# Peptides against a protein of PDB entry 5EIB: the designs that were tried, part 128

Target 1, 366 residues: chain A of PDB entry 5EIB
Amino acid sequence: VDLEPGTMDSVRSGPFGQIFRPDNFVFGQSGAGNNWAKGHYTEGAELVDSVLDVVRKESESCDCLQGFQLTHSLGGGTGSGMGTLLISKIREEYPDRIMNTFSVMPSPKVSDTVVEPYNATLSVHQLVENTDETYCIDNEALYDICFRTLKLTTPTYGDLNHLVSATMSGVTTCLRFPGQLNADLRKLAVNMVPFPRLHFFMPGFAPLTSRGSQQYRALTVPELTQQMFDSKNMMAACDPRHGRYLTVAAIFRGRMSMKEVDEQMLNVQNKNSSYFVEWIPNNVKTAVCDIPPRGLKMSATFIGNSTAIQELFKRISEQFTAMFRRKAFLHWYTGEGMDEMEFTEAESNMNDLVSEYQQYQDATAD
Target 2, 366 residues: chain A of PDB entry 5EIB as posed
Amino acid sequence: VDLEPGTMDSVRSGPFGQIFRPDNFVFGQSGAGNNWAKGHYTEGAELVDSVLDVVRKESESCDCLQGFQLTHSLGGGTGSGMGTLLISKIREEYPDRIMNTFSVMPSPKVSDTVVEPYNATLSVHQLVENTDETYSIDNEALYDICFRTLKLTTPTYGDLNHLVSATMSGVTTCLRFPGQLNADLRKLAVNMVPFPRLHFFMPGFAPLTSRGSQQYRALTVPELTQQMFDSKNMMAACDPRHGRYLTVAAIFRGRMSMKEVDEQMLNVQNKNSSYFVEWIPNNVKTAVCDIPPRGLKMSATFIGNSTAIQELFKRISEQFTAMFRRKAFLHWYTGEGMDEMEFTEAESNMNDLVSEYQQYQDATAD

## One batch from the design tools (peptide; made by RFdiffusion4, then SolubleMPNN)

Design b2_p16_3_s3 (from b2_p16_3, 5 letters changed)
Fold by OpenDDE base, seed 4:
Structure b2_p16_3_s3 (fold): chain B 366 residues (1-366), chain A 16 residues (1-16)
Amino acid sequence: as target 1 above (366 residues)
Amino acid sequence: APVPETGTIGKPAKRR
């Protein structure tokens, strides 16, 4: 789905374009112009029914519909505005199904689009209410990984999207291969989401290796485990040491000893025990899939529900507030039928979410 | 396959 045709043509002409049904390409002509309001109330609202018709058709063809998975950006107008409209409409029609998202968070390091903090704040407001599971894929973290870890002097969208694809492949491993932990979206939610609003995940991937160092790197279970818990390997720009893990899932891929995985996972928990809440028993889950990702002998994927995710929301809120206090660019949103109150409500709800994470960070076992 | 070069993203990260 896009509000511009060019993206669909790029996907269709791409190496995997033929895996998608032609009738499932739904697109507009005008685009959203990086405006959430165009995506949500005007251009996106005109297209949403055509998307819902496809969603219904594909849902009816499922033997067992678990839920929906959306991949979108929160900085643009289409992914943010139309994406959150779709989430709302799907939630209304399928209230008993899991809503899962891969939400790409904007960063001034990656894009010069000035209104991205508005689009992100308005989107987070919708995601808090209408999703069950949200993977926070932060363009700031992706850029920092590309630059610092991968040693790319000038990261590209292709480089960032490679990390996104590796992460998405990692977190969906248990859904795609039998006999794994979190084998369905609902089990993932039950294991990862202790409180309904606290459903924002910090994903991480290992190994992350620069091209010049790949030939010298051993891939071992201890190294994967250490890297997976390293803040530099997080796909969200948060330091887990500034918060507490509510829940963690670790997905190992490749031929390895389950015993060695369990030993290393126990060691990393014990070493980092101060960064876990003590009042959620068995809050770390581990899975091992014998099938490695393409091009690697082994990998580890991390899913963390951490109170440190508030650092990401605080960053967006600070950027939002800096513009909103001056009413900068608001006329582009109000001209599409939005009220200034919707901005204030979205800011308030995101600040409430930050306060909720802080409350559970400071909570002790009674 | 090598990830297609899709052009340079944004400003070089200033080291905080």
Scores: peptide ipSAE 0.007, ipTM 0.411, DockQ to the pose 0.016
Fold by OpenDDE base, seed 5:
Structure b2_p16_3_s3 (fold): chain B 366 residues (1-366), chain A 16 residues (1-16)
Amino acid sequence: as target 1 above (366 residues)
Amino acid sequence: APVPETGTIGKPAKRR
């Protein structure tokens, strides 16, 4: 789905364009112009019914519909505005199904789109209410991984998107291979989301290795475990050491010893015990899938529900507040039928979310 | 596979 036709042409002409049904390409003509309000109330609202018709058709073809997975950006107009409109409409029609998102957070390090803080804040407001699980994929973290870890001097959107794809493949492993931990979206939510609003995850992937170092790197369970819990490998720009993990899932892929995985997972928890809440028993879950990612012998994917995720929301809130106090660019949103009150409500809800994470960070075992 | 590097192909991210 896109509000621009050129994106669909790029997907169709791409190496995987043939895996999608031609009738499942729904697109507009005018785009959202990086405006959440165009995505949510105008251009996106004109297209949403056509998307819902496709969603219904695909849902009816499922033997057992678990829920929905949306991949979108929060900085743009289409992914943010129309994406959150779709989430709302799907939630209304399928209230008993899991809503899962891969939400790409904007960063001034990656984009020059000035209104990204507005689009992101308005989107987060919708995601707090209408999603069950949200993987926070932060363009700032992706850029820093590409630059610092992968040693890319000039990271591209292609390089960032490869990290996104690796992460998405990792977190969905248990859904794609029967008999694993979190084999369905609802079990994942039950294991990962202790409180309904606190459903924002920091993902991570290992191995991340620069081209120059690949030949010298052994792929071992200890190295995967160590890298997976390293703050520099988090796909969200927050330091887990500044917060506490509410819940963690680790998904190992490849032929490895389950015993060795359990030993390394216990060791990393014990070394980092101060960074876990004590009042959630058995809050670390581990899965091992014998099928590695293509071209790797083994990998590990991390899913963390951490109170440190508030750093990401604070960053967006600070940028939002700096613009909103000046009413900068607001007329582009109000001109699409939005009220200034919706901005204030979105800011308030995101600040409340930050306060909730802080409260649970400071909570002690009774 | 290691995360493939695309090199200079595509839109560049902002340089620090």
Scores: peptide ipSAE 0.008, ipTM 0.425, DockQ to the pose 0.017
Fold by OpenDDE base, seed 1:
Structure b2_p16_3_s3 (fold): chain B 366 residues (1-366), chain A 16 residues (1-16)
Amino acid sequence: as target 1 above (366 residues)
Amino acid sequence: APVPETGTIGKPAKRR
């Protein structure tokens, strides 16, 4: 789905364009112009019914519909505005199904789009209310991984998208291969989301190895476990050491000893015990799939629900507030039929979310 | 100008 035709042509011409049904390419002509209000109230609202017709058709063809997965950006107009409109409409029609998102967070270090803090804040307001699980993927964190860990001198969107695809493949492993922990979206939510609004995840992937070091690095369970819990490997621009894990899931892939995995997972929890809440028992879940990802002997994928994610929302909130106090660019949103009050409501809800994460960070067992 | 949707990311991220 896009409000521009050119993105769909890129997907169709890509190496996997043929895996999608031609009739499932729904697109507009005008685009959103990086404006959330165009995506949500005008251009996106004109296209939403045609997308919902496709969603219904595909849902009816499912043997067992668990829920929906949306991949979108929060800095643009289409992914943010139309994406959140679609989430709302799908939730209205399928209230008993899980809504899962892979949400790309904007960064002023990666993009020069001035209105990204508005688009992100308005999107987060919708995601807090209308999703059950949201993987937070930050373009800044992806860039830093590419530059520092992968030793890429000039990271591209292709390099970033490779990390995203590896992570998405990792976190969906339990959904795609039977007999594992978190075998469905609902079980994942039950294990990962202790409080309904606190459903924003920090993903991570291992191994991350530079091309020059690949020949010298052994792939071992201890090395995967250590790298997976390293703050430098988080796909969200937060330091887990500045917060506490509410819940964690680790998904190992490849032929390995279950005993060794359990020992290493216990060791990493014990070493990092100060970074976990003590009042959620058994808050670390581990799965092992014997099928490795393509091109690797083994991998580990991390899903963290951490109070440190508030650093991401604080960054967006600070940028939002700096523009909103000056009423900068608001006429582009109000001109599409949006009310200024919706900005204030979205800012308030995001600040409430930050306060909730801080409350649970400071909570003790006593 | 917005960063191109494809190719090289225009600004190097400041080191944390």
Scores: peptide ipSAE 0.000, ipTM 0.390, DockQ to the pose 0.017
Fold by OpenDDE base, seed 3:
Structure b2_p16_3_s3 (fold): chain B 366 residues (1-366), chain A 16 residues (1-16)
Amino acid sequence: as target 1 above (366 residues)
Amino acid sequence: APVPETGTIGKPAKRR
């Protein structure tokens, strides 16, 4: 789905374009112009019913519908505005199904789009209420991984999207291979989301290795475990050491000893016990899939529900507030039928979310 | 069709 035809043509011409049904390409002509309101109230609202018709058709064809997975950006207008409209509409029609998102957070290091903080804040407001699971994929963290860890001097969207694709493949491993922990979206939610609003995940992937260092790296369970818990491997721009893990899932892929995985996972928890809440028992879940990612012998994917994720929301809120206090660019949103109050409500809800994470960070076992 | 497994991190996306 897109409000621009060119994105769909890129997908069709891509290496995986043939895996999608031609009739499932729903697109507009006008785009959203990086305006959330165009995505949500005008251009996106005109297209959403055509998307819902496809969603219904595909849902009816499922042997067992678990839920929905949306991949979108929060900085643009289509992914943010139309994406959150689509989430709302799907939630209304399928209230008993899991809503999962891969939400790409904007960063001024990656994009010069001035209104990204508005689009992101308005999107987060919708995601807090209408999603069950949101993977926070932060363009700032992706850029920093590409630059610092992968030693790419000029990271491209292709480089960032490669990390996104690896992460998405990792977190969906248990859904795609039978007999795994978190084999369905609902089990993942039950294990990862202790409180309904606190469903924003910090993803991570291992191995992350620069091209020059690949030949020298041994892929071992200890190295994967250590790197997976390293703050530099987090694909959300927050330091897990500044917060506490509410819940963690680790997905190992490849031929490895489950015993060794359990030993290393216990060791990393014990070494980092101060970074976990003590009042959620068995809050770390581990899965092992014997099928490695293509071109790797083994990998580990991290899913963290951490109170440190508030750093991401604080960054967006600070950028939002800096513009909103001056009413900069608001006329582009209000001209599409938005009320200024929706900005204030979205800011408030995001600040409440930050406060909720802080409350659980400071909570002690009674 | 089996979802194609993600390529190795650090293989440049083949720019066609």
Scores: peptide ipSAE 0.009, ipTM 0.459, DockQ to the pose 0.017

Design b2_p16_3_s4 (from b2_p16_3, 5 letters changed)
Fold by OpenDDE base, seed 1:
Structure b2_p16_3_s4 (fold): chain B 366 residues (1-366), chain A 16 residues (1-16)
Amino acid sequence: as target 1 above (366 residues)
Amino acid sequence: APVPETGHIGKRAKRR
């Protein structure tokens, strides 16, 4: 789905373009112009019914529909505005199904789009209410991983999207292979989301290795475990050491000893015990899949529900507030039928979310 | 091709 045809042409011409049905390419002509309001109230609203018709058709073809997975950006107009409109409409029609998102967070290190903080804040307001699980894929963290860890001097969207694809492949492993922990979206939500609004996940992937170091690095369970819990490997720009994990899932892939995995997972929890809440028992879940990712002997994927994720939302909120105090660019949104009150409500709800994470960070077992 | 800047609020990051 896009409000611009050129993105669909790029997918069709890509190496996997043929795996998608031609009729499942729904697109507009005008685009959203990086405006959430165009995505949500005008251009996106004109296209949403055509998308819902495809969603219904594909849902009816499922033997067992678990839920939906949306991949979108929060900095743009289409992914943010139309994406959140779709989430709302799908939630209304399928209230008993899991809504899962892969939400790409904007960063000024990656994009010069000035209105990204508005689009992101308006989107987060919708995601808090209408999703069950949201993977926070932060372009700031992706850029920093590419630059610092992968030693890429000028990270590209191709480099960032490589990390996104590895992460998405990792977190969906349990859904794609039988006999795993969190084998369905609902079990994942039950294990990962202790409080309904606190469903924003910090993903991570290992191994991350620069091209120059690949030949010298052994892939071992201890090294994967250590790298997976390293703050520098988080796909969200927050430091887990500044917060506490509510819940964690670790997904190992490849031929390895389950005993060694369990020992290393216990060791990393014990070493980092101060960074876990003590009042959620057995809050770390581990899965092992014998099937490695393509091109690797083994990998580990991390899913963290951490109160440190508030650092990401604070960054967006600070950027939002700096523009909104001056009413900068608001006429582009109000001209599409938005009220200034919707900005204030979205800001408030995101600040409430930050406060909720802080409350549970400071909570004790007593 | 770089997506034309025409009609967008702000500069899109150049797809390199």
Scores: peptide ipSAE 0.005, ipTM 0.417, DockQ to the pose 0.015
Fold by OpenDDE base, seed 5:
Structure b2_p16_3_s4 (fold): chain B 366 residues (1-366), chain A 16 residues (1-16)
Amino acid sequence: as target 1 above (366 residues)
Amino acid sequence: APVPETGHIGKRAKRR
């Protein structure tokens, strides 16, 4: 789905364009112009019914519909505005199904789009209410990984999207291959989301290795375990040491000893026990899939529900507040029929979310 | 036809 036709042509001409049904390409002509309100109330609203018709048709063809997965950006107008409109409409029609998102967070390091903090805040407001699981994929963290860890001097969207694809492949492993842990979207939610609003995940992937160091790196269970818990491997720009893990899932892929995995996972928890809440018993889950990713002997994917995710929301909130206090660019949103109160509501709800994470960070066992 | 650049807010995300 896109509000610009050229995106669909790029997908069709791409190496995987033939995987998608031609009738499942729904697109507009005008685009959103990096405006959430165009995506949500005008251009996106004109297109949403055509998307819902496709969603219904595909849902009816499922033997067992678990839910929906949306991949979108929060900095743009289409992914943010129309993406959240679609989430809302799908939630209304399928209230008993899981809504899962891969939400790409904006960063000034990656984009010069001035209104990204508005689009992101308005999107987060919708995601808090209408999603069950949200993977926070932060362009700031992706850029820092590409530059610092992968030693790329000039990271591209192709380099960032490679990390996104590796992460998405990792977190969906249990859905795509036989396994016991998180074998469906609902089981993932039950294991990962202790409180309904606290459903924003910090993903991580290992191994992350620069091209120059690949020949010198042994892929071992201890090294994967150590790296996936390293703050530098988080795909969200948060330090887990500044918060506490509510829940964790680790997904190992490749031929390895389950005993060694369990030993290393216990070791890393014990070494980092201060960074876990003590009042959620057995809050770390581990899965092993014998099928490695393409081109790797083994990998580990991390999913963290951490109170440190508030650092990401605070960053967006600070940027939002700086513009909103001056009413900068608001006329572009209000001109599309949006009320100024919706900005205040979105800011408030995101600040409430930050406060909720802080409350559970500070909570002790009674 | 190039989609008319109608109503872009600020600078498009440029690849640095």
Scores: peptide ipSAE 0.006, ipTM 0.402, DockQ to the pose 0.015
Fold by OpenDDE base, seed 3:
Structure b2_p16_3_s4 (fold): chain B 366 residues (1-366), chain A 16 residues (1-16)
Amino acid sequence: as target 1 above (366 residues)
Amino acid sequence: APVPETGHIGKRAKRR
């Protein structure tokens, strides 16, 4: 789905364009102009019914519909505005299905789009209410991984999207291969989301190795485990050491000893025990899939529900507040039928979410 | 192709 035809044409003509049904390409002509309000109230609202018709058709073709997975950016107008409109509409129609998102958070390191903090804040407000699971894929973190870890001097969207694709493949492993922990979206939510609003995940993928260092890196369970829990490996720009894990899932792929995985997972928890809440028993879940990802002998994918995710929201909030205090660009949103109050409500809800994470960070076992 | 700087709000990220 897009509000611009050129992006759809790029997907259709791309190496994987043929894997999608032609009739499932739904697109507008005018674009969102990086405006959340255009995506949500005008251009996106005109297109949403056509998308819902496709969603219904595909849902009816499912033998067992678990839920929905949306991949979108929060910095743009289409992914943010129309994406959150779609989430709302799908939630209304399928209230008993899981809403899962891969939400790409904006970064000034990656994009010069001035209004991204508005689009992100307005989107987060919708995601708090209407999603069950949100993977926070932060362009800040992806850029830093590409630059610092992968030693890419000029990270591209291709490089960032490679990390995204590896992570998406990792977190969906349990859904695609039978007999695994978190074998469905609902089980994942039950294991990962102790409180309904606290459903924003910090993803990570291992191994991440620079091209120059690939030959020297062993692919071992200890090294995967160590990298997966490294703050520099998080695909959300948060330091887990500044918060506490509410829940963690680790998905290992490849031929490895389950015993060794369990030992390493226990060791990393024990070494980092101060960074876990003590009042959620068995809050670390581990899965092992014998099927490695293409081109690797083994991998690990991390899913963290950490109170440190508030650092991401604080960053967006600070950027939002800096613009909103000046009412900069606000007329482009109000001109699409938005009220200034919707910005204030979205800011408030995001600040409440930050406060909720902080409360649970500071909570002790009674 | 770089996504043209169309009439988007603010500077569109140059696809690097």
Scores: peptide ipSAE 0.000, ipTM 0.392, DockQ to the pose 0.015
Fold by OpenDDE base, seed 2:
Structure b2_p16_3_s4 (fold): chain B 366 residues (1-366), chain A 16 residues (1-16)
Amino acid sequence: as target 1 above (366 residues)
Amino acid sequence: APVPETGHIGKRAKRR
């Protein structure tokens, strides 16, 4: 789905364009112009019914529909505005199904779009209410991983998207292959989301190795475990050492010892015990799948529900507040039928979310 | 008026 035809044409003409049904390409002619309101109330609203018709058709073809997975950006107009409209409409029609998102958070290091804080705040407001699971993927964190860890001097969108695709492949492993842990979207939610609003995850992937270091790196369970819990390996721009993990899932792939995995996972928890809440027992879950990802002998994917994610929301909120106090660019949204109250409500809900994360960070077992 | 697509990453990650 896109409001621009050129993106769809690029996918269709690409090496994987044939994996999608032609009728499942739904697109507009006029893009959202990085305006959430165009995505949500005008251009996106004109297209949403055509998308819902496809969603219904594909849902009816499922023997057992678990839920939905959306991949979108929060900085743009289409992914943010139309994406959240689509989430809302799907939630209304399928209230008993899991809504899962891969949400690309805007970063001023990666994008010069001035209105991204508005689009992100308005989107997060919708995601708090209408999603069950949201993987927070920050373009800044992806860029930093590419530059610092992968030693790429000039990271490309291809390099960032490679990290996203590896992560998406990792977190969906238990859905695609036989496994005991998180074998469906609902089980993942039950294991990862202790409180309904606190469903924003920090993803990570290992191994991440520079081309120059690949020949010297052993792929071992200890090294995967160590890298997966490293703050520099988080795909969200927050430091987990500034918060506490509510829940963690680790998904190992490849031929390895389950015993060694369990030992290393216990060791990393014990070494980092101060960064876990003490009042959620058994809050770290581990899965092993014998099937490695393509081109790797083994991998590990990290999913963290941490109170440190509030740093991401605080950053967006600060940027939002700085613009909104001046009503900068607001007329582009109000001109599409939005009220200023929707901005205030979205800001308030994000601040409440930050306060909730802080409350649970400071909570003791007593 | 279309909001100017200010949204391209100024640091153009080169599209391959």
Scores: peptide ipSAE 0.013, ipTM 0.485, DockQ to the pose 0.016; fails the geometry check

